# Ledger of designs, part 304: peptides against a protein of PDB entry 3WG5

Target 1, 218 residues: chain A of PDB entry 3WG5
Amino acid sequence: LAKNIVYVAQIKGQITSYTYDQFDRYITIAEQDNAEAIIIELDTPGGRADAMMNIVQRIQQSKIPVIIYVYPPGASAASAGTYIALGSHLIAMAPGTSIGACRPILGYSQNGSIIEAPPKITNYFIAYIKSLAQESGRNATIAEEFITKDLSLTPEEALKYGVIEVVARDINELLKKSNGMKTKIPVNGRYVTLNFTNVEVRYLAPSFKDKLISYITD
Target 2, 218 residues: chain A of PDB entry 3WG5 as posed
Amino acid sequence: LAKNIVYVAQIKGQITSYTYDQFDRYITIAEQDNAEAIIIELDTPGGRADAMMNIVQRIQQSKIPVIIYVYPPGASAASAGTYIALGSHLIAMAPGTSIGACRPILGYSQNGSIIEAPPAITNYFIAYIKSLAQESGRNATIAEEFITKDLSLTPEEALKYGVIEVVARDINELLKKSNGMKTKIPVNGRYVTLNFTNVEVRYLAPSFKDKLISYITD

## One batch from the design tools (peptide; made by RFdiffusion4, then SolubleMPNN)

Design b2_p29_5_s2 (from b2_p29_5, 16 letters changed)
Fold by OpenDDE base, seed 4:
Structure b2_p29_5_s2 (fold): chain B 218 residues (1-218), chain C 218 residues (1-218), chain A 29 residues (1-29)
Amino acid sequence: as target 1 above (218 residues)
Amino acid sequence: as target 1 above (218 residues)
Amino acid sequence: MAKKVKAYVELPVLGGSKEAVEAAIEKGR
């Protein structure tokens, strides 16, 4: 019997290879326990494109639904976080969060100014983000504008424009609202209807390594 | 009187934002002392594209000639190192070194496999590396093949194909051979003839911070 | 055994706040 378990894990900070390791670990645990889904509480200002693309691929390869939840209030799925969200089975946002601001940059100059990406790179990421939106049945025009206009949206705007699926204040409201929704991308080649009836919520803690890296980087 | 001083500094390891800081510090010191040139002994397997582009820009903004010297024997200017070299005023290589292998990658998978860059990104870096080669009067066809064929060259091959300007066993031979050569790119908007007649060689040591970071990353 | 860092050009960072990208660059070290 598929255990009526939903895992919840937090991923906070910049998207790096370490963030990929976190996603992989969390999803693997949830897969092994045949969870109904995993919810990733995401708060990221962005990060590396390579890690982001790997995370998207890992989510797409998941044997269970992966829900990206921009949480808590004040959090964001900025830049790389938006791509990850658009590559996931369901996007939720808490009130007071944001999504978008996806303009690729080469980095920061020593003075802290943004080094702009060349048009060819920008165009690549435009095509990529649009593909993620299209594949998930989300608003590809807004996805493009996350780059071209460096647009950021509130949860209400993102829902209104068809970028996300749920606005929820907490995990319980998220489970309630997302119950009966179909995943926006396939799980094992099929769109899955989420069933959160009588689920147990299990929280995954960061590993010691995760805590150490977070501590050093704070 | 322009002090007949040539600075020599070593930059070893992956190209990161820290490597940019090293380049900036070393070039700034040499600029402040009105050195005839700075030689950067480079040994790198590659690194981040953003840091690489910033380093190229910093070299191009230098008030003095910046010579990239792939040294010692066994060293390489691989990937990002090739771009940096092609963006410099003069490239030298020691016997037993290599240059090239510039195929952009998204990164490494958890299993250590290369994640290939999408064609659009590859094409961007092809255009970029070709522009560096063209601007410096170096072989743009070979520069492209550093990506498309993941080509690596010996010093003798690189010299033969017009990728580099000097093959030298040591700093003294480098100074002797490069004396009277014109920079491959402008210094302050003008091509400069290198004058290494009666120069004092001054070695710049890594800062304590440089040593610490190198120690942690090794 | 120090895994031979293969020659690579790493892709650009996707923009966020300056502080965020800087932090991402620092954490990627």
Scores: peptide ipSAE 0.026, ipTM 0.420, DockQ to the pose 0.256; fails the geometry check
Fold by OpenDDE base, seed 5:
Structure b2_p29_5_s2 (fold): chain B 218 residues (1-218), chain C 218 residues (1-218), chain A 29 residues (1-29)
Amino acid sequence: as target 1 above (218 residues)
Amino acid sequence: as target 1 above (218 residues)
Amino acid sequence: MAKKVKAYVELPVLGGSKEAVEAAIEKGR
C-alpha cells in the first residue's frame, strides 16, 4: 500500500516576495508528488500585504491541503502570518506560540515608531480578514479584533474561540489530531478529509537561493 | 578654498527596504562630509509603498540637499519613484526619461494581472502625493493625475507643468542649470540656495551588500 | 522578453507585534 506522503517545510522571518517564492516552490513539490498534505512550520512577525495576499491565493489554488503550523514554541503567526493561516486548509499551533496582531501599518519611521494606516486601509483589511475567516468557517469576530484591538491569542484561546483547529506539540501529535479532519477550505472545489493513518513524512529544505536570501534579509 | 563636494550615487530597480538602506547609506556619507548636495541617479519601475514613504522621510530629514536625477536616457521614476522625486529637494530628468504612472496596486496575481487597490487606498495616495507636491511647490493637480489618469510625462512636459525643476543631459549640465536654485523643500528648516560654482564630484559605489541584493532581486 | 515591470506602489506592511517587528528589523541589520 503506497504510503501517503506528508511534506513538512519551514518558513521563518518576514513575509516578502521571496516568501511567496518559498511557498510556491514547497507547494509545487508536494503537488507534483501527489502528497496527502504539506505542513508549513510558520514563524513570522508579519510582512508585506501584497506578498501575503499572493501567498493566500497560492494556498487556495493548491492541489493539495496546506496546513499552517505555528511552530516551534516561541514562534508566532503575527500579522501577515495570521492572514496566511486563515487562508489555509488547517491551522495548528504549538504550545507557547501566538497568533494575531493584525493591525495594518504603513511602516516604521526612522525612530522606530509605527506609521499608522489610515482608516481606509484598516477597513479594507478588516473586510479581507473577515472574508478569510468566513470562507474557512473560522471566527470572523475574533479575526476583526485581530485588527481593531490588535489582539493576540494563545493556542488554547485560538482553539477555544474557533480561530484554529489543532493544538499540537510536534508533527507527530499534529498528524494524529488532524487525522480525519476536513479541510476548512476546499481543495480543487472539494473539502478533503485528511488521512494520516499511514504516512511518510518528508522534510523539505530551503533552496540555495532561499538560504542566500534569508542570509541577506536577516 | 575648500571645494564644495557633490556626491553622485545610483539607485536602480524596484523600491524595497533594501533601497531604503541604500538611500540611508548614501545620504549619511554625504552628510558626514558636509556635502553641498547629493545627486541620486534614479531608475525605478516603482516598488513598495512603505519603503517609498520611509525613503521620502529620510530625504526630508537629510542634513543636505538630495537631488533626484532620473538618469540615464531610457530610465524612469515610475510610481514609487515619482513619490520619492516629489519628496526631494530638487528633481532633474535627462532627455528620454519619464515620470509618473503612480496608480497604487495591491500587487500582481500569479497570472501577472494587477490586483487593483480599493478606492480607499487610492484616495489615501492621492492625498499623500498631493501633499508632497504642495509642500515642494510643485503641480499638485498633475500629481493627482499621476494616479487618477495613471499619467506619465516626458522631462519637457514635467518641466512645463511645474512637476520638476531641471532637464539636463548629464551631471555637468545638471550642476550648471541647478546652480543658484533654491531647494523646493527646506534643509534643517531652511531653503538652501545651491552653490555649484566650484565643486568636486564624488561618485559613490554600491556596497558589497547592495550588489549582492541587486543580484538576487534582479 | 523583459517583463515590463508595471509601475506600482505596493500597499502597506502588515505590522506584527511591536516586539516581533523590532526583532525582525534588528536581525536585518
Scores: peptide ipSAE 0.030, ipTM 0.443, DockQ to the pose 0.298; fails the geometry check
Fold by OpenDDE base, seed 2:
Structure b2_p29_5_s2 (fold): chain B 218 residues (1-218), chain C 218 residues (1-218), chain A 29 residues (1-29)
Amino acid sequence: as target 1 above (218 residues)
Amino acid sequence: as target 1 above (218 residues)
Amino acid sequence: MAKKVKAYVELPVLGGSKEAVEAAIEKGR
């Protein structure tokens, strides 16, 4: 029986292989305690596609609901962060945050200009992001436009367009609003109704390694 | 008038944005002195596609011939290194070196397995590597097979198949064998005949930054 | 001024060891 425990952890900065390790560690801790869910407070400008895909896979393999919460105000789930959110069981955003801007790039030229991804690569990620949206019952047209138009949305717009499920100012409001919602993707093959009645909120601290990497990537 | 000077510099390790800086610095020094050529002793397992493409562009923009020399014995121009070589004015290899293995990857999974690039990405790099080979009058079929078969070649095979121009044991033999050869791509719009008669060989040392990065990437 | 890291999905690397890929990612930022 799931304990009435909800874990909260923060992931900030660029999405890298180390970010995967953070997701894996946090989700594993919450799984081990049979938590009702884990909330990942996400603030990212984007990052690596491989790490992103691995993170999405790890979320999809979670034994408990994984909620991506774009937090605090001023944070973003940009680029890779949007893919991760779309791959999660529930998306929440705080007011003053953003989601989108998902156009893939090969990198940066020496002058700092973006090296555009070739159409073949761009189209791959269009298909991928649309698949994530479709699988989660979210707006696949907007998901595509996150790439094709490099679109960024406010929380209110994202909610309105059916990209996200919750706008919440803090963890307490998030728990309140998401209570009784069904996960947008299955947990162990089943859509789960979230139960946040009388829950204990446990904050997971970043490891020393997590802090160091955040510092280096900031 | 080009001074009878040939610069030699070493680039070792993974191809990164910093590797671009190394190429740019070395080529710029040689350009400033109106050198007959610069020889880059290359030993790389591969690296980033963006950095690789920038390096190729920098080589193609060089005001002097850039010779890629896979050196010393045991070295490789693997993956990104092969692209760089194919983008250069002349390729040389020492006995006991290798070239090839150019299949693009998205990265590594958490278990250490390769995340295969989707066909769209692979096909992009097939087109790119073939273009480099064709532009340089090198074997485009083998260049494709560097990806499709993950093919690696010995110096003797690479020479035989028309992928490289010189097999040389050392700088002196390289200068001797390449003397009078035409560059495989133009220098400032013209194919240049290499003149290594009575040349001064100048070795460029890596910067402190170059040494530090090599140490971190090794 | 925090260089506004433009939102990006960084795409494929060419070959190499796991360590090579990881190092390339770290340096490309």
Scores: peptide ipSAE 0.024, ipTM 0.470, DockQ to the pose 0.221; fails the geometry check
Fold by OpenDDE base, seed 1:
Structure b2_p29_5_s2 (fold): chain B 218 residues (1-218), chain C 218 residues (1-218), chain A 29 residues (1-29)
Amino acid sequence: as target 1 above (218 residues)
Amino acid sequence: as target 1 above (218 residues)
Amino acid sequence: MAKKVKAYVELPVLGGSKEAVEAAIEKGR
């Protein structure tokens, strides 16, 4: 019986156009091999709204389930990372990680103060994040509060409130706990039941470009 | 009679947070010297919406008139540059320059195609650009079409349609033509009549940081 | 001390040349 392949790749740092390229590359590789799923280990403080929206769209167009895993302990899916997670087929978090803090900002002033986004932009992203939550059957009220209250959650809170699906310490526990779960959004128009009973885990290494970009952005 | 000082500074390249710093620095210097005005020679293909909105706000808070001058020939006030211009106290263009093309985008796909902004974002910027035009007594219909039709105008067209106030070949012609004009928006709550009859032109050099950033972005 | 980049969603880019947009993205790093 051909083992079902599950790919694992890491995306770390700010969400930018280069992050989109990473997502696209990793998902494409997993699609080409007809993988059961790809797990993206995500650690991000946030980033660009444009790149975030493109990544969400790329995930939604994936031929395979894309699992966002906030990992390792100490990692966050902050801001743009939360949107990406909410746009994915399954969200998992490791203990000691965080999700939320999604308030859109214009940037930082010279004194380091946040330049707030105009209400119209904030309202746009409220509508957007709520739509992602609703489409995935996740807590749209909490999704809104990620913006309106700049709320951040622990994995346990996020699970309790129905924002995420799994708390897992590692890939093995994630696979075990998510086995038999349905994707929270459709894959090619159908909700997929994840089958991780006989899986081969394949790790995708970052490209040279990915390494270089991470070095420049850190 | 103390000559009225007019500062001239150049801002070239993409509109970013660094561009805001340039605008802030240049305007602050001119404010400190109680200049009659500052002329910003602008050449930009566009840039970030956040930085653009911050720049517009900084111009609107200026204690002195800020004149946006699309210069030299071949320059453009494209996209973000158009918003900045529309938010300014006076717009001038040199022959052979352009203004417009203000359609908001999320970015570019891997194949180089434009990723369109969602309608809600586009509509936000339509409302924003129209407000800038209306507040400055400029053509709000054309301002909208800068987005909806991705319209670009020549200086002569922009003047004809009431988008800009002056077509000028150089700083001397600009000063001559704009002398006695009222600012299109208030300075400290009052519309100011420009007095360029006895002016000393002072050129502001880019800082080392400005030069370095331009070098990195080119 | 690594300046903890606060969580943020950056606004979209306004239209321009591909090069301009790419450069803007690169400078935002």
Scores: peptide ipSAE 0.024, ipTM 0.360, DockQ to the pose 0.227; fails the geometry check

Design b2_p29_5_s3 (from b2_p29_5, 16 letters changed)
Fold by OpenDDE base, seed 2:
Structure b2_p29_5_s3 (fold): chain B 218 residues (1-218), chain C 218 residues (1-218), chain A 29 residues (1-29)
Amino acid sequence: as target 1 above (218 residues)
Amino acid sequence: as target 1 above (218 residues)
Amino acid sequence: MAKKVKAYVELPVLSGSKEAVEAAIERGR
């Protein structure tokens, strides 16, 4: 039986293999405690595609609901962050955040210009992001446009277009608004109805390694 | 006028944006001192494609010859390292090192299996690695096979096939063997004849940041 | 001015096959 516990953890910065380790650790802790859910406060400009795909897979394998919360105001779930969000059980955004801008790139040139991905790579990620949207019952057309138009959305737009499920100013409002919602993807093969009635909120701290990596990558 | 100074610096581990910073810093120091050349002792299993491309570009923009030296014995210029080497003014390898295995991958799955790159990505990197080989007057067929066959070569094979220019056990042997060689790509628009007669060897140390990043990525 | 870290999905890692590298080392011995 799930405990009336909701974990909250922060993931900030570029999506890397270390970010995967953070997701894995945080979700594992919440799973071990049979938490009702884990909320990941996400603020990312993007990152590595492989790490992103692994994170999505880890979320999809979670024994409990994983809620991606783009927080605080000013944060973004940009690029890789959007894929992660679309792969999650529920997406929330704080006012003043953004989601999208998912065009894959090979990197940056010395002058800071973007090295464009070849069309085949772009098409691969179009198919991938659309699959994430479709599987989660979210707007696959907008998901595609996150790439093809490099589209970025506000929380209100993302909610309106069916990209996300919740706009919330803080954790308390998120819990209140998401209470009774069904997960957008299954947990252990079943769509779960979130129960945030009388929950204990537990904050997970980043490890020393997590802090160090964040410091170096920022 | 170039000073009779040769700089030597070590770059070890995965190729990342931080590795670019290392290359840039080391080459800049050598340029500022009007060194005859800089030797980069390289040991890498590979890394990020964007960082690799930036490093190649930085080498090609160098005001002095950049020699990639796969060192010590047991080291590799694998994957991204091969591209970097092929983009350099001269490649040397120590006995017991390797070069090649350049197949691009999207990453690793959770189970450690390779996520294969789509054919279009592979073809992009085939074209890229062949261009590096052709521009440097090196074996473009073997460069392609580094990808298509995931080929790895010994120093002796690499020398025989015209992938590299020097097999050397140490810096002294490298300087001796490469003395009087022309760079495989131009420096400031001209092919430079290396002059290692009566040179001072100066070793550059990694910065604290370089050490920390290496420790975290290893 | 906070360098607008452009949102990016960073694509393929170039990683050599461990087995291929090991095989090359063994052949060089």
Scores: peptide ipSAE 0.031, ipTM 0.407, DockQ to the pose 0.495; fails the geometry check
Fold by OpenDDE base, seed 3:
Structure b2_p29_5_s3 (fold): chain B 218 residues (1-218), chain C 218 residues (1-218), chain A 29 residues (1-29)
Amino acid sequence: as target 1 above (218 residues)
Amino acid sequence: as target 1 above (218 residues)
Amino acid sequence: MAKKVKAYVELPVLSGSKEAVEAAIERGR
């Protein structure tokens, strides 16, 4: 029986335009090979809203399911990472990871204090994050609270509240648990039932450019 | 007679958190040496609002005058660059440069279309850019139109409309023309009269990290 | 033709509260 292919790639660090390029590259590779899905192991403290929105859009335009996996233990899908996750076809988290803390900021002052976003911007992102949650059938109230309360959740809490779909310790457990699940958003206009029976896992490495940028941004 | 020192550094490309680091580094060097001023040769198509606001704040906290010089010919202080310029102690432009086009965007869609900022965000940046213009005694109406009309100006127009202070072909002409000018915003709470008599010009080079990031972002 | 990088002000950084993230991690341990 021909093996279905699942790609796994890691995206770590701040969400930037470069992170978009990484997502685009990885998803494109998986699309070209007609993979069953791509799993993005995500570890991010947040980043740029523009890059985030572009990434969400790229995920939603994917020809294959994109699974955001907050991994490894200790990782987070913080801020922009939460939006990306909520925009994806499936969210998984490893034990010991976190999701949330989505308050938009204009930046950091020189003293390290947060420059607050004006209410208008905050409200925009509230609406946006709620839309992502609603479109994916996830908890829109909690999505809002990721901003309004700067809420962060454990995997178990996130699962309990219907923010995420899977808690998994590793890729194998993720594949096992997500097998037969429907994507939370459409793939090419259709909700896809994930088929992780007899799959080959292929790992995608960061490009040289990816490594270089990561090195610089870390 | 002890030479006054003027630093000159180049900042090119997209405004990012890294660009903030560049500004901070360059200004810090100039501050440490009690330079008469630092001239930042700026060439940017724009960038991140957060980084821009941080840069503006860093400039305003400078212990020495920070002159934004849109240079060389063909360069622009577009979008975020305009805000940075308006937040600075003096704006100069070389012939054949441009300033303006400050409409905030959320990002670019996958098809390359601009994701429009919601009116609330646009209005925030209108207020912000006007405040920068007002604080610096520059044309706040034109500053608004940089957003509302996506206006871009030549150096001559920008000078005529009171957006900038100097049109200069090179550093020498800039120093000559700006000599005796008052800073458009305070330095340590005081408007400073620029003294470019008997100055030594010192060029600051980008760090290795700066070069690497520029290489990656270009 | 170099895509005319339209001048843009990119919208806010979404920063997570470090404390909130850390707290969430600790609760998940």
Scores: peptide ipSAE 0.027, ipTM 0.402, DockQ to the pose 0.522; fails the geometry check
Fold by OpenDDE base, seed 4:
Structure b2_p29_5_s3 (fold): chain B 218 residues (1-218), chain C 218 residues (1-218), chain A 29 residues (1-29)
Amino acid sequence: as target 1 above (218 residues)
Amino acid sequence: as target 1 above (218 residues)
Amino acid sequence: MAKKVKAYVELPVLSGSKEAVEAAIERGR
């Protein structure tokens, strides 16, 4: 019986329009190959709200389950990464990772100080993040507190509070633990039960362009 | 008598964090050489709100007058460019350029459709752009309409309505027309009368890094 | 045909904590 494919791709760094292009490319490849799912290994400090919203929309439009996996140990789904995770079909975290710290800012001043977002913007993102949490059946109170208290959680706390679905050390443990779970949001209008029995894991590498942009921005 | 220096630099393309770095570099060079002013030849369709706000702040912190010159013919100070201009010490436009179209958007969807900004965000930017206009003694009603009506103006209209200070065909005409004008915002806490008598024009070229990033993003 | 980049003001940055940003930069090196 032909092995079902699970794709794994890495998204690292700031959430930008380029990050959207990466998500779009990776999900498209996985869709074209009729993959069982795609796992995005995410490590982000945050980024742009516009790019984040587009990424969430792209995930929601996916023909296959998109799993956000905060990986490796030490990685974070901070700020924009939390929104993306909350907009996904399943959230997993590796031990030693973090999620949260979603307070919107207008940016950093030249002196490195935070430019505070006006209350109207903060309130918009509170409503938005709560909506994402509610739509995915995740903890909307904690989602709000990611903004109002700039809360950050460990994987164990996030699991306990119903923010995420899986704590896993590696891809194999993730596949094992998430097997038989229902997606937290619909795929093509239906909640999908993940089937990771007899799957082949295929890794997607960043494109040459992805590597070049990463090299120039570092 | 040692000629006073006026620097001229070009900022072209989308307003991003990299555009901020360009503004910062150019203004810093001009400050270090105790220039009479710096003229930024601006051609932008817009860009990021965070970068825009940082650029406005950097201009306001300048030790010398920063003149935004929408140039060459066919260029625009669209969206974020309008905010930057309104935050500057003097605005000039070449014939055949445009300013305005400041309606904030969340971004573009995958299909290229505009993601509308929520009313709360639109209202924030209305307040912000009006503040910039008021602080510079420019037309706050038109500044608001740049958002509410997505208004775009010709140089002649912008001058007529008190949005800009100068219409000039080239740098020489700009220097001639702006000579003796007071800055629309303070420099080091004081309104400066521009003195462009017996000035040397020095052009700042983009760095190698600037050229590389522009090449990759195109 | 160069798609006319429509004039836009993009919305605020959602940045993690300073510590999270610094940690991410260190991991990227």
Scores: peptide ipSAE 0.033, ipTM 0.453, DockQ to the pose 0.330; fails the geometry check
Fold by OpenDDE base, seed 5:
Structure b2_p29_5_s3 (fold): chain B 218 residues (1-218), chain C 218 residues (1-218), chain A 29 residues (1-29)
Amino acid sequence: as target 1 above (218 residues)
Amino acid sequence: as target 1 above (218 residues)
Amino acid sequence: MAKKVKAYVELPVLSGSKEAVEAAIERGR
């Protein structure tokens, strides 16, 4: 019986246009092989709003379920990472990770202080993050508070509040716990029930370009 | 008699966080040597709003005059480049260049179509670009139209409308024409009269990192 | 023909507060 394929890839660092290319490449590979899902191990402090929006759109256009997994312990889906997670088919977190802190900023001043976003921009992102939460059946009130209170949550809190779907220590526990769950958003117009029985896990490596860009941006 | 030093550096490509580092490095070198001015040969299709705002702030905090020169022929100070120019101490353009097209966008969709910015964001950038024009004594009405009409201007039009200060074919003509002009914004709290009599021109090269980043982003 | 340079001003960076992220990690340990 043909084993269900699940791809696993890592995305670490700031969300940029290059991060979009990573998402696109990884999802495309998994789509080509008609995988049951792709799991993206995400660790990001945030990044560009434009790149984030493009990544969300790419995930929502995926032909297969895209699971965002905040991993390993110590990782975060901060700011842009939270939006990406909320735009995905399933969110998982490892113990000792965090999600949230989504207040938009214009950037950092020369002294390292935050340049505050004007209310008009903040309100735009409030509406956007709430839409992602609502569309995925997640807690839109908490999603708003990720901006208005710059709130960050633990995995246990995020699960309790209905922000995420799974707390898992590793890929094997994630697959076990998410087996039989429905995607929080549709795939090709349908909510998919994940089937992780008899799964082959395939790890995707970063391209040479991905490695080079990450090295330069770190 | 100690010759007045003028530095010249090139910034080409998209405006990013790396472009900020280039501006910062170039201006810092010129500040350290107490140059009469630095000329930035600018050729950009645009880029990130955050990086642009940081660059504008860095220019405005400069201890020496920063001249933006849209060069060579065929170059543009498009979008983010226009904001940078309007935030500078003097704007020059070579014949066959352009300035403007400042309508903010959220990004590009997968099909390459523009994702339009919401009115709230557009209005923010209208206010911002007008402030830059007003502070520099340049045409704020045209600055607004760079957004509202997505207007682009030739050097001759930009000069006529009071958007820029100089049309020059090369660095030597630029120095000749701008000699005796006052900066459009203050340097260390004072409007400076440029003195390009007996000038030594020093060219700054991109760092190895700058070259590598440009190679990867192109 | 003036090459229509598709000029774009990209919207602001979404950066999380490092302090808020660190605080959340500490609470989860």
Scores: peptide ipSAE 0.027, ipTM 0.410, DockQ to the pose 0.696; fails the geometry check

